# Designs tried in a protein design run: peptides against a protein of PDB entry 3OIQ. Part 152

Target 1, 212 residues: chain A of PDB entry 3OIQ
Amino acid sequence: KNRIFVSSSKDFEGYPSKAIVPVQFVALLTSIHLTETKCLLGFSNFERRGDQSQEDQYLIKLKFKDRGSERLARITISLLCQYFDIELPDLDSDSGASPTVILRDIHLERLCFSSCKALYVSKHGNYTLFLEDIKPLDLVSVISTISTKSTNSSKHSSSELISECDLNNSLVDIFNNLIEMNRDEKNRFKFVKLIHYDIELKKFVQDQQKVL

## One batch from the design tools (peptide; made by RFdiffusion4, then SolubleMPNN)

Design b1_p26_6_s3 (from b1_p26_6, 15 letters changed)
Fold by OpenDDE base, seed 1:
Structure b1_p26_6_s3 (fold): chain B 212 residues (1-212), chain A 26 residues (1-26)
Amino acid sequence: as target 1 above (212 residues)
Amino acid sequence: LLEQLQKTLKELFEKEKETIENYVPE
């Protein structure tokens, strides 16, 4: 089955009430909710949707049913957080209680760009997205990609199901939305409050602000 | 790190595949 690139979480409103569809999107990691019974990852592109919260536009589930699959989910979250330099409470606590992880508003401290492959599963008009694959994207690489419009189409890695154009457009849209949020005095998001705010990001934001 | 992440997630997804395909969204 062909994987569909999704540019907006609104696209799912047009999806069949009963379907199983492989999808792919790029967004910022906004939340992690790991409990004894479920794991949810929140992602957003911060597309403006009236007065509604722009967080967790993509709620992605990691399903587990036993201790073995729960362990794999925990390892997955640990490795993802390690990649993004997100501090987790010690998941290895020998205390027989499964550690609960609740992180929110991750984007206020770190821009965690992620290319996600998911399975859209719908029944009776409701849907759930299940995480199939994730590729964290380095901010330096994202900035470079947007700045150079690198149509280096030469790496036919036959494995990337996404048009480089779709990825680049979505990355640009995310940054534009973040710039708008940064300009809004009511919005908590500010680039200067990011832990990894550096000269390169500062310059990039300043250059993009001149175009918007 | 990336390879470990993707491998672990793939193993999870494949183990839960039947449960995922038969899942009833709430």
Scores: peptide ipSAE 0.721, ipTM 0.969, DockQ to the pose 0.932
Fold by OpenDDE base, seed 3:
Structure b1_p26_6_s3 (fold): chain B 212 residues (1-212), chain A 26 residues (1-26)
Amino acid sequence: as target 1 above (212 residues)
Amino acid sequence: LLEQLQKTLKELFEKEKETIENYVPE
């Protein structure tokens, strides 16, 4: 089955009540919930959804059923957090209890752009997304990609797979949504509160704010 | 780091594939 690019988590409302569909999206990591029985990753593109929280629009599950798969899930989370410079409580604590990790509102401190491949599994109208692959995206590379494509409409018509255009459009949409959140005095998100807020990000945000 | 992440996640996904495909969403 061809992988479908998803620009909005609302797209799943139109998906079959019984299906298995490989999907791909780009979003910011917003939460990590690792327990003894499950791991959930929250992602968001911060699309406006009325009064609903803009966090965790994509709830992605890492399933494990045994100690071996649990270990793989924990290693996955550790490596992901290491990539994003997210501080985890010591997962190696010798206390025989599997450490619980609960992180929320990650986007308030770090913009963790992620290209995710997932498996959409639905039954009886309910669905779950299972993480198949993740590619963390460097913020500098994201900024560069958005900045360069605003000028070069080079139609590289390479036909088959998820258009590089879809990824870039979604990255632009995420930034636009973040700019709107930053302008909202009621929104907790502020670019200046990001740990990695630098001159490059500042300039990029200022330039994008002039267009919006 | 990225290769390790993707490899580990792939191993997890393939190990759980049958359980995932037969999963009943809540």
Scores: peptide ipSAE 0.722, ipTM 0.969, DockQ to the pose 0.956
Fold by OpenDDE base, seed 2:
Structure b1_p26_6_s3 (fold): chain B 212 residues (1-212), chain A 26 residues (1-26)
Amino acid sequence: as target 1 above (212 residues)
Amino acid sequence: LLEQLQKTLKELFEKEKETIENYVPE
């Protein structure tokens, strides 16, 4: 089956009540919820949805059923956090309980751009997204990609790759949404509060704000 | 680091594939 690029999590409202669909999207990591029984990753493009929270628009599940798959999920989360330089709370709990990780509002401190492949699974009108693959995107690379209007559509027609145009459009949309949030006095998001806020990001935001 | 991440996640996904495909969303 061809992988579908998803620009909005609203696209899933039009999906069949019983389906298995491979999807791909680009979003910011917003939350991590790892418990003894499940792992959920929240992602958002911060698309305006009226009065609804802009957090966790894409709730992605890492499924595990045994200790072996749980270990793989924990390693996956650890490696993802290491890639994004996310501090996991020191799980120094001497109590032999599997440590629970609950991180929220990650985007308030770090812009964790992620290209995700997921499996959309629906039954009886409800759906769940399962993480198949993740590619963390470096912020410098994201800024460079948006700044350099890459006209070079290499026509690699492989049905599994995101169109470079779809990726770039989604990245631009995310930044535009973040700029709108930064301008809103009621919104907690501010670029200047990001731990990695540097001269390059500052310049990029200033230049992008002139176009909006 | 990226290769380790993707490899680990792929191993997890393939291990759980049957459970995922037969999953009943809540």
Scores: peptide ipSAE 0.721, ipTM 0.969, DockQ to the pose 0.958
Fold by OpenDDE base, seed 5:
Structure b1_p26_6_s3 (fold): chain B 212 residues (1-212), chain A 26 residues (1-26)
Amino acid sequence: as target 1 above (212 residues)
Amino acid sequence: LLEQLQKTLKELFEKEKETIENYVPE
């Protein structure tokens, strides 16, 4: 089955009430919720939705049912956090309690760009997204990709990859939304509060702000 | 690091595939 690129989480409102659809999207990691019973990742493109919270527009589930799959989920979260330099609370709990991780508003400190592949599963009008694959995107690479209008349609038509155009458009939209949030005095998001705020990001934001 | 992440996630997804495909959203 062909994988569908999703530019907005609103696209799911038009999806069948009973379906299994492979999807892909690009978004910022906003939350991690790991408990004994569930693992959820929140992602957002910060599309304006009126007065609704712009966080966790994509709620992605890692399913586990046994200790073996739970371990794989924990390793997955640990490796993802290591890639984004997200500090997990040290599991120095000598108490044999499974570590709980609850992180929110990750985007206020770090821009964790992620290309996600997920399985959309719906029944009775409700849906759940299950994480199939994730590719963290480095911010320098994101900035370079947006700045270089790469007309290099490398025709590597591997039929399952995000079109370079869809990826680039989504990255531009995310940055534009972040710029608007940064301009809004009521919004908590500010580029200067990012831990990794550097001269390159500053220059890129200043240049993009002139076009908007 | 990326290869380990993707491999681990793939192993999880394939192990849970039947449960995922038969999942009833809440």
Scores: peptide ipSAE 0.721, ipTM 0.969, DockQ to the pose 0.930

Design b1_p26_6_s4 (from b1_p26_6, 13 letters changed)
Fold by OpenDDE base, seed 5:
Structure b1_p26_6_s4 (fold): chain B 212 residues (1-212), chain A 26 residues (1-26)
Amino acid sequence: as target 1 above (212 residues)
Amino acid sequence: LLEELQKTLKELFEKEKEDIENYVPE
């Protein structure tokens, strides 16, 4: 089945009440919620939705049912956090309690760009997204991709026709939304509060602000 | 690191695939 690129989580409002659809999107990681019974990842492109929270626009589930699958989910979260330099509370607490991880507002400290493949599953008008694959995107690579407008359609034959244009447009939209949030005095997001705020990011933001 | 992440997630997804496809959203 062809994978559908999703530019907005509003696209799911038009999806069938009973379907199984492979989808792909690009967004920032905003939350991690790992408990004994569930694992949820929140993602957002920070699209303006009136007075609604712009956080967790994509709620992605990692399903587990046994100790083996729960272990795989925990390893997945650990590796993802290691990739983004997200500090997890030490899982080595001698209390044999399943480690709970609750992180929110990740985007206030780190820009965790992620290309996600998910399975959209709907029944009776409700839906759940299940994580199939994730590719963390390095911020330097994201800045470079937006800046170069790389017409290099390197036909690297990864058989999934994500239009390189759809990826680039989504990355630009996310940055534009972050710039608007940074300009809003009521918004908690500020580029200067990011742990990895450097001269390169500062320059890129200043240059993009002149175009908006 | 990336290969290990993707491999682990793929193993999880394939193990849960039948239950994912039959899942009833809440």
Scores: peptide ipSAE 0.737, ipTM 0.971, DockQ to the pose 0.957
Fold by OpenDDE base, seed 1:
Structure b1_p26_6_s4 (fold): chain B 212 residues (1-212), chain A 26 residues (1-26)
Amino acid sequence: as target 1 above (212 residues)
Amino acid sequence: LLEELQKTLKELFEKEKEDIENYVPE
């Protein structure tokens, strides 16, 4: 089945009440909720939805049912956090309790851009997204991609079903939404409070703010 | 790091695939 690119989590409101659909989206990692029974990743593009919270617009599940699959989920989360330089509480506590990880508001400290492949599964009008693949995106690469409008189609293999245009548009939309949040005095998000706030990001934000 | 992440996640997804496809969302 062809994978569908999703630009908004509102697109799922139009999806069939009973379906299995491979999807793909780009968003910021906002939360991690790992417990003994489930793992949930929250993602957001910070699309304005009236007075509703802009966090966790995409709730993505890692399912596990046994100790073997739980271990794989835990390793997946550890590796993802290593990639984004997210400090996890020591998961190696020899205390036979499965480590619980609850991280929220990740975007207030780090911009964790992620290209996600997921399986949309619906029944009786409710849906769940299951994580199939994740590609963390480097912020320098994201800034470069937006700045150059580089339709430099690196002819990388035909297997990435994302239109380069859809990816770029989603990245631009996310940054525009972050700029709006940064301008809002009531919003906790501020670029200058990011741990990785540097001269390059500062310059990029200043240049984008002139266009918006 | 990326290859290990993607490999681990793929192994998890394939192990859970039948239960994912039969999952009843709450």
Scores: peptide ipSAE 0.737, ipTM 0.971, DockQ to the pose 0.959
Fold by OpenDDE base, seed 4:
Structure b1_p26_6_s4 (fold): chain B 212 residues (1-212), chain A 26 residues (1-26)
Amino acid sequence: as target 1 above (212 residues)
Amino acid sequence: LLEELQKTLKELFEKEKEDIENYVPE
């Protein structure tokens, strides 16, 4: 089955009421909710949805059913957080209680760009997204990718069904949305409050703000 | 780190694949 690139989580409203569709999107990690029974990752592109929260537009599930799969989910979350320099509470609590991790508003402190592959599973009109693969994207690479108008369709291998254009367009859209949020005095998001706010990001934001 | 992340997630996904494909969304 061909993987579908998703530019908006609204695209799922048009999806079949009973389907299994491999999808891919790029978004910012906004939340992590790990409990004894489930793991949910929230992602957002911060597309304006009226008065609705712009957080967690893509709710992605890591399913587990036993201690072995739960451990794999926990390791996955630990490695993802390590990649983004997100401090987790000690997951190694020897106390037989599975550690609960609840992180929200991650985007207020860190821009965790992620290319996600997921499986869309729908039945009876409801759907769930299951995480199949994740590629964390470093901010420097994201900035460079947006700044270099990729006129070079480098023929990357035919297996990555996403056009370089779709990825780039989504990254630009995310940054534009963040710039709008940063300009809004009511919005909690501010680039200067990011832990990793540096001269490069500052310059990039200033240059993008002139185009918008 | 990336390879380990992707490997671990793939192992999880493949282990749960049947239950994912048969999952009933709430």
Scores: peptide ipSAE 0.737, ipTM 0.971, DockQ to the pose 0.959
Fold by OpenDDE base, seed 2:
Structure b1_p26_6_s4 (fold): chain B 212 residues (1-212), chain A 26 residues (1-26)
Amino acid sequence: as target 1 above (212 residues)
Amino acid sequence: LLEELQKTLKELFEKEKEDIENYVPE
């Protein structure tokens, strides 16, 4: 089955009540919820959904069932956090309890752009997304990609039908949504509050704000 | 770091694949 690029988590409302569909999307990491029984990653493109929270629009599950798979999930989260420079709360609970990690609103401090491959699994009208692959995207690389209208559609006939255009459009949409959130006085998101807010990001945001 | 992340996640996904494909969403 071909992998489907998803531009909105609303696309899943049109999906079959019983299906297995490989999907791909680009979004910001917004939450991490690791417990003894499950791991959930929240992602968002911050698409406006009326009065609903713009957080966790893509809830992605890391499934584990035994100590071995739990360890792999924990290592995956640790490596992901290391890549994004996310401080995990000290796992040094002396209490021998499996450390619970609950991070929310990650996007308020860091823009963690992620290209995700996931498996959409539905039954009886409900669905779950399972993470297959993740590619963290460096912010400098994202800014450069949006700023350079890459007209170079190199005809690489790779069976991974991810239109470079779909990725770029999604990145632009995310930034546009963040700019709108930054302009909203009621929204907690502000670019100037990001830990990694630098002169490059400042300039990029200022230039994008002139186009919107 | 990226290769290790992707390798670890792939190992996890492949280990859980049968249970993922048979999963009943809540």
Scores: peptide ipSAE 0.737, ipTM 0.971, DockQ to the pose 0.971

Design b1_p26_7_s1 (from b1_p26_7, 10 letters changed)
Fold by OpenDDE base, seed 1:
Order: sequence, then C-alpha cells, then structure tokens
Structure b1_p26_7_s1 (fold): chain B 212 residues (1-212), chain A 26 residues (1-26)
Amino acid sequence: as target 1 above (212 residues)
Amino acid sequence: MNREATTEEEEEELDELYDKYLEELK
C-alpha cells in the first residue's frame, strides 16, 4: 500500500472506520508517556483547533506487550531524548521497577522536529497510530530546508512519492503556527524561552515574521 | 467520523488488529 503524507491529524476523522493505512507526517515532539504498561509519543503541528489544546495532535503508540517490544520502546525514547538533549529521569531506579517517564510541553523548551512513519489502525470508528519509524530532524537542517526554496523536484524513485514539497510545506506551516503562538500573549510558547534559542533561529524567525 | 481510542477495550481491539497485521507480514 502507498504511504499517505498527512498534513493534519483531522484527516483521520475522514479515514475508513475499519482500515490499516500506512501514513507519514512531520511534527514537533510535545510529550513522552512511558509507564509500566504503555508507551506514547505526542506530536503536534500546532494547527489551530479553536480552544482545544494544540499539544498532542498526533498520539503515537509504541507496541508494549512483550519484553522485546518494551525494550524497543525504551531504546526509541532514549535515542530521541539523547538526540534532542532531553533530560530523562534516571531510568536506573534501584527498585527494578521500570521508571515512569511523563514529559509534557516539550516544545516550550525545545523544538523537536520529527518525521514519523506510522500505521493508522481503525475499527468501529476508533483509531490508533502505531509507530513504524521515526527520524529526528536537526533544527539547522529544517531552517535550511525552508530557507532554500527547493524548486528541485529531485527525481526520487517512484515508490517514496512523499513529495519533498509536502514535507517542506508542513515544516513551513509548523513555523508559521509557532510564530502565531509567539505573538499571542496568552500562549505559553515563546521562541526566546527555548533553551537552544540562538542568533540563527532568531534571524530566521525575524525573517519569517516579515512574510506573515 | 473516527476518533482516537480512549477506552482500554477500544485500545485492546486495535492492538489485536495490529498484532494480526504484523503476523500477516511474516
């Protein structure tokens, strides 16, 4: 089956009530929920949804049924946190109990851009997204990608036809949404509060703000 | 309209469907 690029998590409302659909999206990591029985990653594009929370628009489940899947989930979280410089509470609790990790509002401190492949799984009008693959994106690379209007239709082979344009458009939309949030005095998100706020990000945001 | 699964029963039913899908890929 062809993988579908998803620009909005609202698209899932219109998906088949009984299906398995490979999907891909780009979003910011907003939450990590690891317990003894469940592993979830929250992502958002910060699309305006009225008065609803803009966090966790994509809830991605990691399989967590057996020791193998649990180990894979823990490794995935560890690698993501290492990549984004997210401090995890010491997973080495002497008690032999698997440490509980609950992180929220990650986007308030760090812009954790991620390209996710997932399976949309639905039955009886309920759905869950299962993680298939995750690629963390470097912020400098994201800024470069947006700044270089890649008119280059690189002839990527016909099977991975997620348009480079769809990826770029989603990245632009995320930044535009963040700029709007930054302008809103009621919104907690502020670029200047990001731990990694540097001169390059500042300049990029200032340049994007002139186009909006 | 589809909604995210919110109950344990809904999550279990989807987990079973996902597990079956993974078995069919082997």
Scores: peptide ipSAE 0.633, ipTM 0.954, DockQ to the pose 0.925
Fold by OpenDDE base, seed 3:
Structure b1_p26_7_s1 (fold): chain B 212 residues (1-212), chain A 26 residues (1-26)
Amino acid sequence: as target 1 above (212 residues)
Amino acid sequence: MNREATTEEEEEELDELYDKYLEELK
């Protein structure tokens, strides 16, 4: 089955009411909800949705059905958090209680760009997104990609079914949405409050703000 | 229009469909 690139989680409203569709999107990690029975990863591109929260626009499920699936989920979360320098509560607590981890508003402290592959699973007009794969994206690489591709359309790596254009457009859209949030005095998001806010990110944001 | 599953029953139904899909891939 061909994987579909998704630019908006609203697209799922128009998807088949009974289907399994492989999808891919790029978004910021916004939340992690690890329980005894499942893990939910929240992602957002911060698309404006009227009165709906801009957070957790993509809820990606890692279901626990056995010890193997639970372990895989825990390892995935650990590796993701290590990559983004997210402090997890010690998952290794010798207390035989499955550690519950709830992290919210991750984007307020860290821009955790992630390319996600998921299965859209629907029945009776309800859907869930199940994680297939996650690739964390380096912020410097994201900034460089946005900055350089405004000029050079030249290298067709024909092997990814997803247009490199779609990925770049989504990354630009995310930054534009973050710039709008940063300009809104009521919005909690501010670039200057990011732990990793550096001269490069500052310059990039300032340059993008002139185009918007 | 489809909506995200929000109830336990809706989640269970989709979980079963997902599990079946994973079994068919083995």
Scores: peptide ipSAE 0.624, ipTM 0.953, DockQ to the pose 0.938
Fold by OpenDDE base, seed 4:
Structure b1_p26_7_s1 (fold): chain B 212 residues (1-212), chain A 26 residues (1-26)
Amino acid sequence: as target 1 above (212 residues)
Amino acid sequence: MNREATTEEEEEELDELYDKYLEELK
């Protein structure tokens, strides 16, 4: 089956009530939930959904049933946190209990752009997304990609990957949503509160704000 | 309209379906 690019997690509401569908999306990492029994990653594109939380619009499950899957989940989290410079609580609790990691609202401090491949699994009208692959995206690369596409509508039809169009459109939509959140006085998100807020990001946001 | 699984029973049923899918890929 071809992998479907997903621009909104609302698309899943219309998916088959019993299916397995490979999907791909781009979103910001918003939460990490690692317990003794579960491993979840929350992602969001911050699409406006009425009164619903804009966080964790894509709740992605990592398989966490055996020592092999648990190890893979822990390594995945560790590598993501290392890449995004996310401080994990010291997992060196002297208590032989598997460390619990609960991080929320990651987007308030760091823009963790991620390209995710997942498996949509549904039965009886319920669904779960299982992580298949994750690629962290560098913010400088994201900014450069958005900035260059605004000038060059070059139709590079590379037939096998997510159309560079879908990826870039999703990245633009995320930034537009973040700009709207930043303008909203009630929203906790502010670009100036990001730990990595620099002159480049500031300039990019200012330039994007003029187009919106 | 589909919804995210929220109950343990719903999650287990989907986990079983996923495990079966992974077995069929081997």
Scores: peptide ipSAE 0.633, ipTM 0.954, DockQ to the pose 0.926
Fold by OpenDDE base, seed 2:
Structure b1_p26_7_s1 (fold): chain B 212 residues (1-212), chain A 26 residues (1-26)
Amino acid sequence: as target 1 above (212 residues)
Amino acid sequence: MNREATTEEEEEELDELYDKYLEELK
């Protein structure tokens, strides 16, 4: 089956009630939930959903049933946190308990753009998204990609037809949503509160705000 | 209209379906 690019997690509401569908999306990492029994990554594009939380619009499950899958999940979290410079709570190794990591609202401090491949799995009208692959995106590269109207469709081979257009459109939509959140006095999100808020991001946001 | 799984029973049923899918790929 071809992989489907997903622009909104609402698309899953219209998916088959019993299906397995490979999907791909781009979103911001919003949460990490690692317990003894579960590993979840929350992502959002901050699409407006009325009074619903804009966090964790894509809840992605990592397999966490055996020692091998548990190790893979922990390595995945560690690598993501290292890439995005996310401080993991000191895993007090002294208690012998498996370290529980619960991070929320990551987007309030860091813009962690991620391209995710997932498997949509549904039965009886319930669904879960399982992580297949994750590619962290560098913010400078994201800003550059949006700022440069990419006219160069490089002839990448037919099988991974992520429309470069779909990725770019989703990145633009995320920034537009963040700009709207930044303008809302009730919203906790503010660009100036990001740890990595620099002159480049400031300039980019100011230029995008003129188009909205 | 599909919804995200929220109960342990719903999650287990989907986990079993995913595990079966992974076995069929081997």
Scores: peptide ipSAE 0.634, ipTM 0.955, DockQ to the pose 0.925

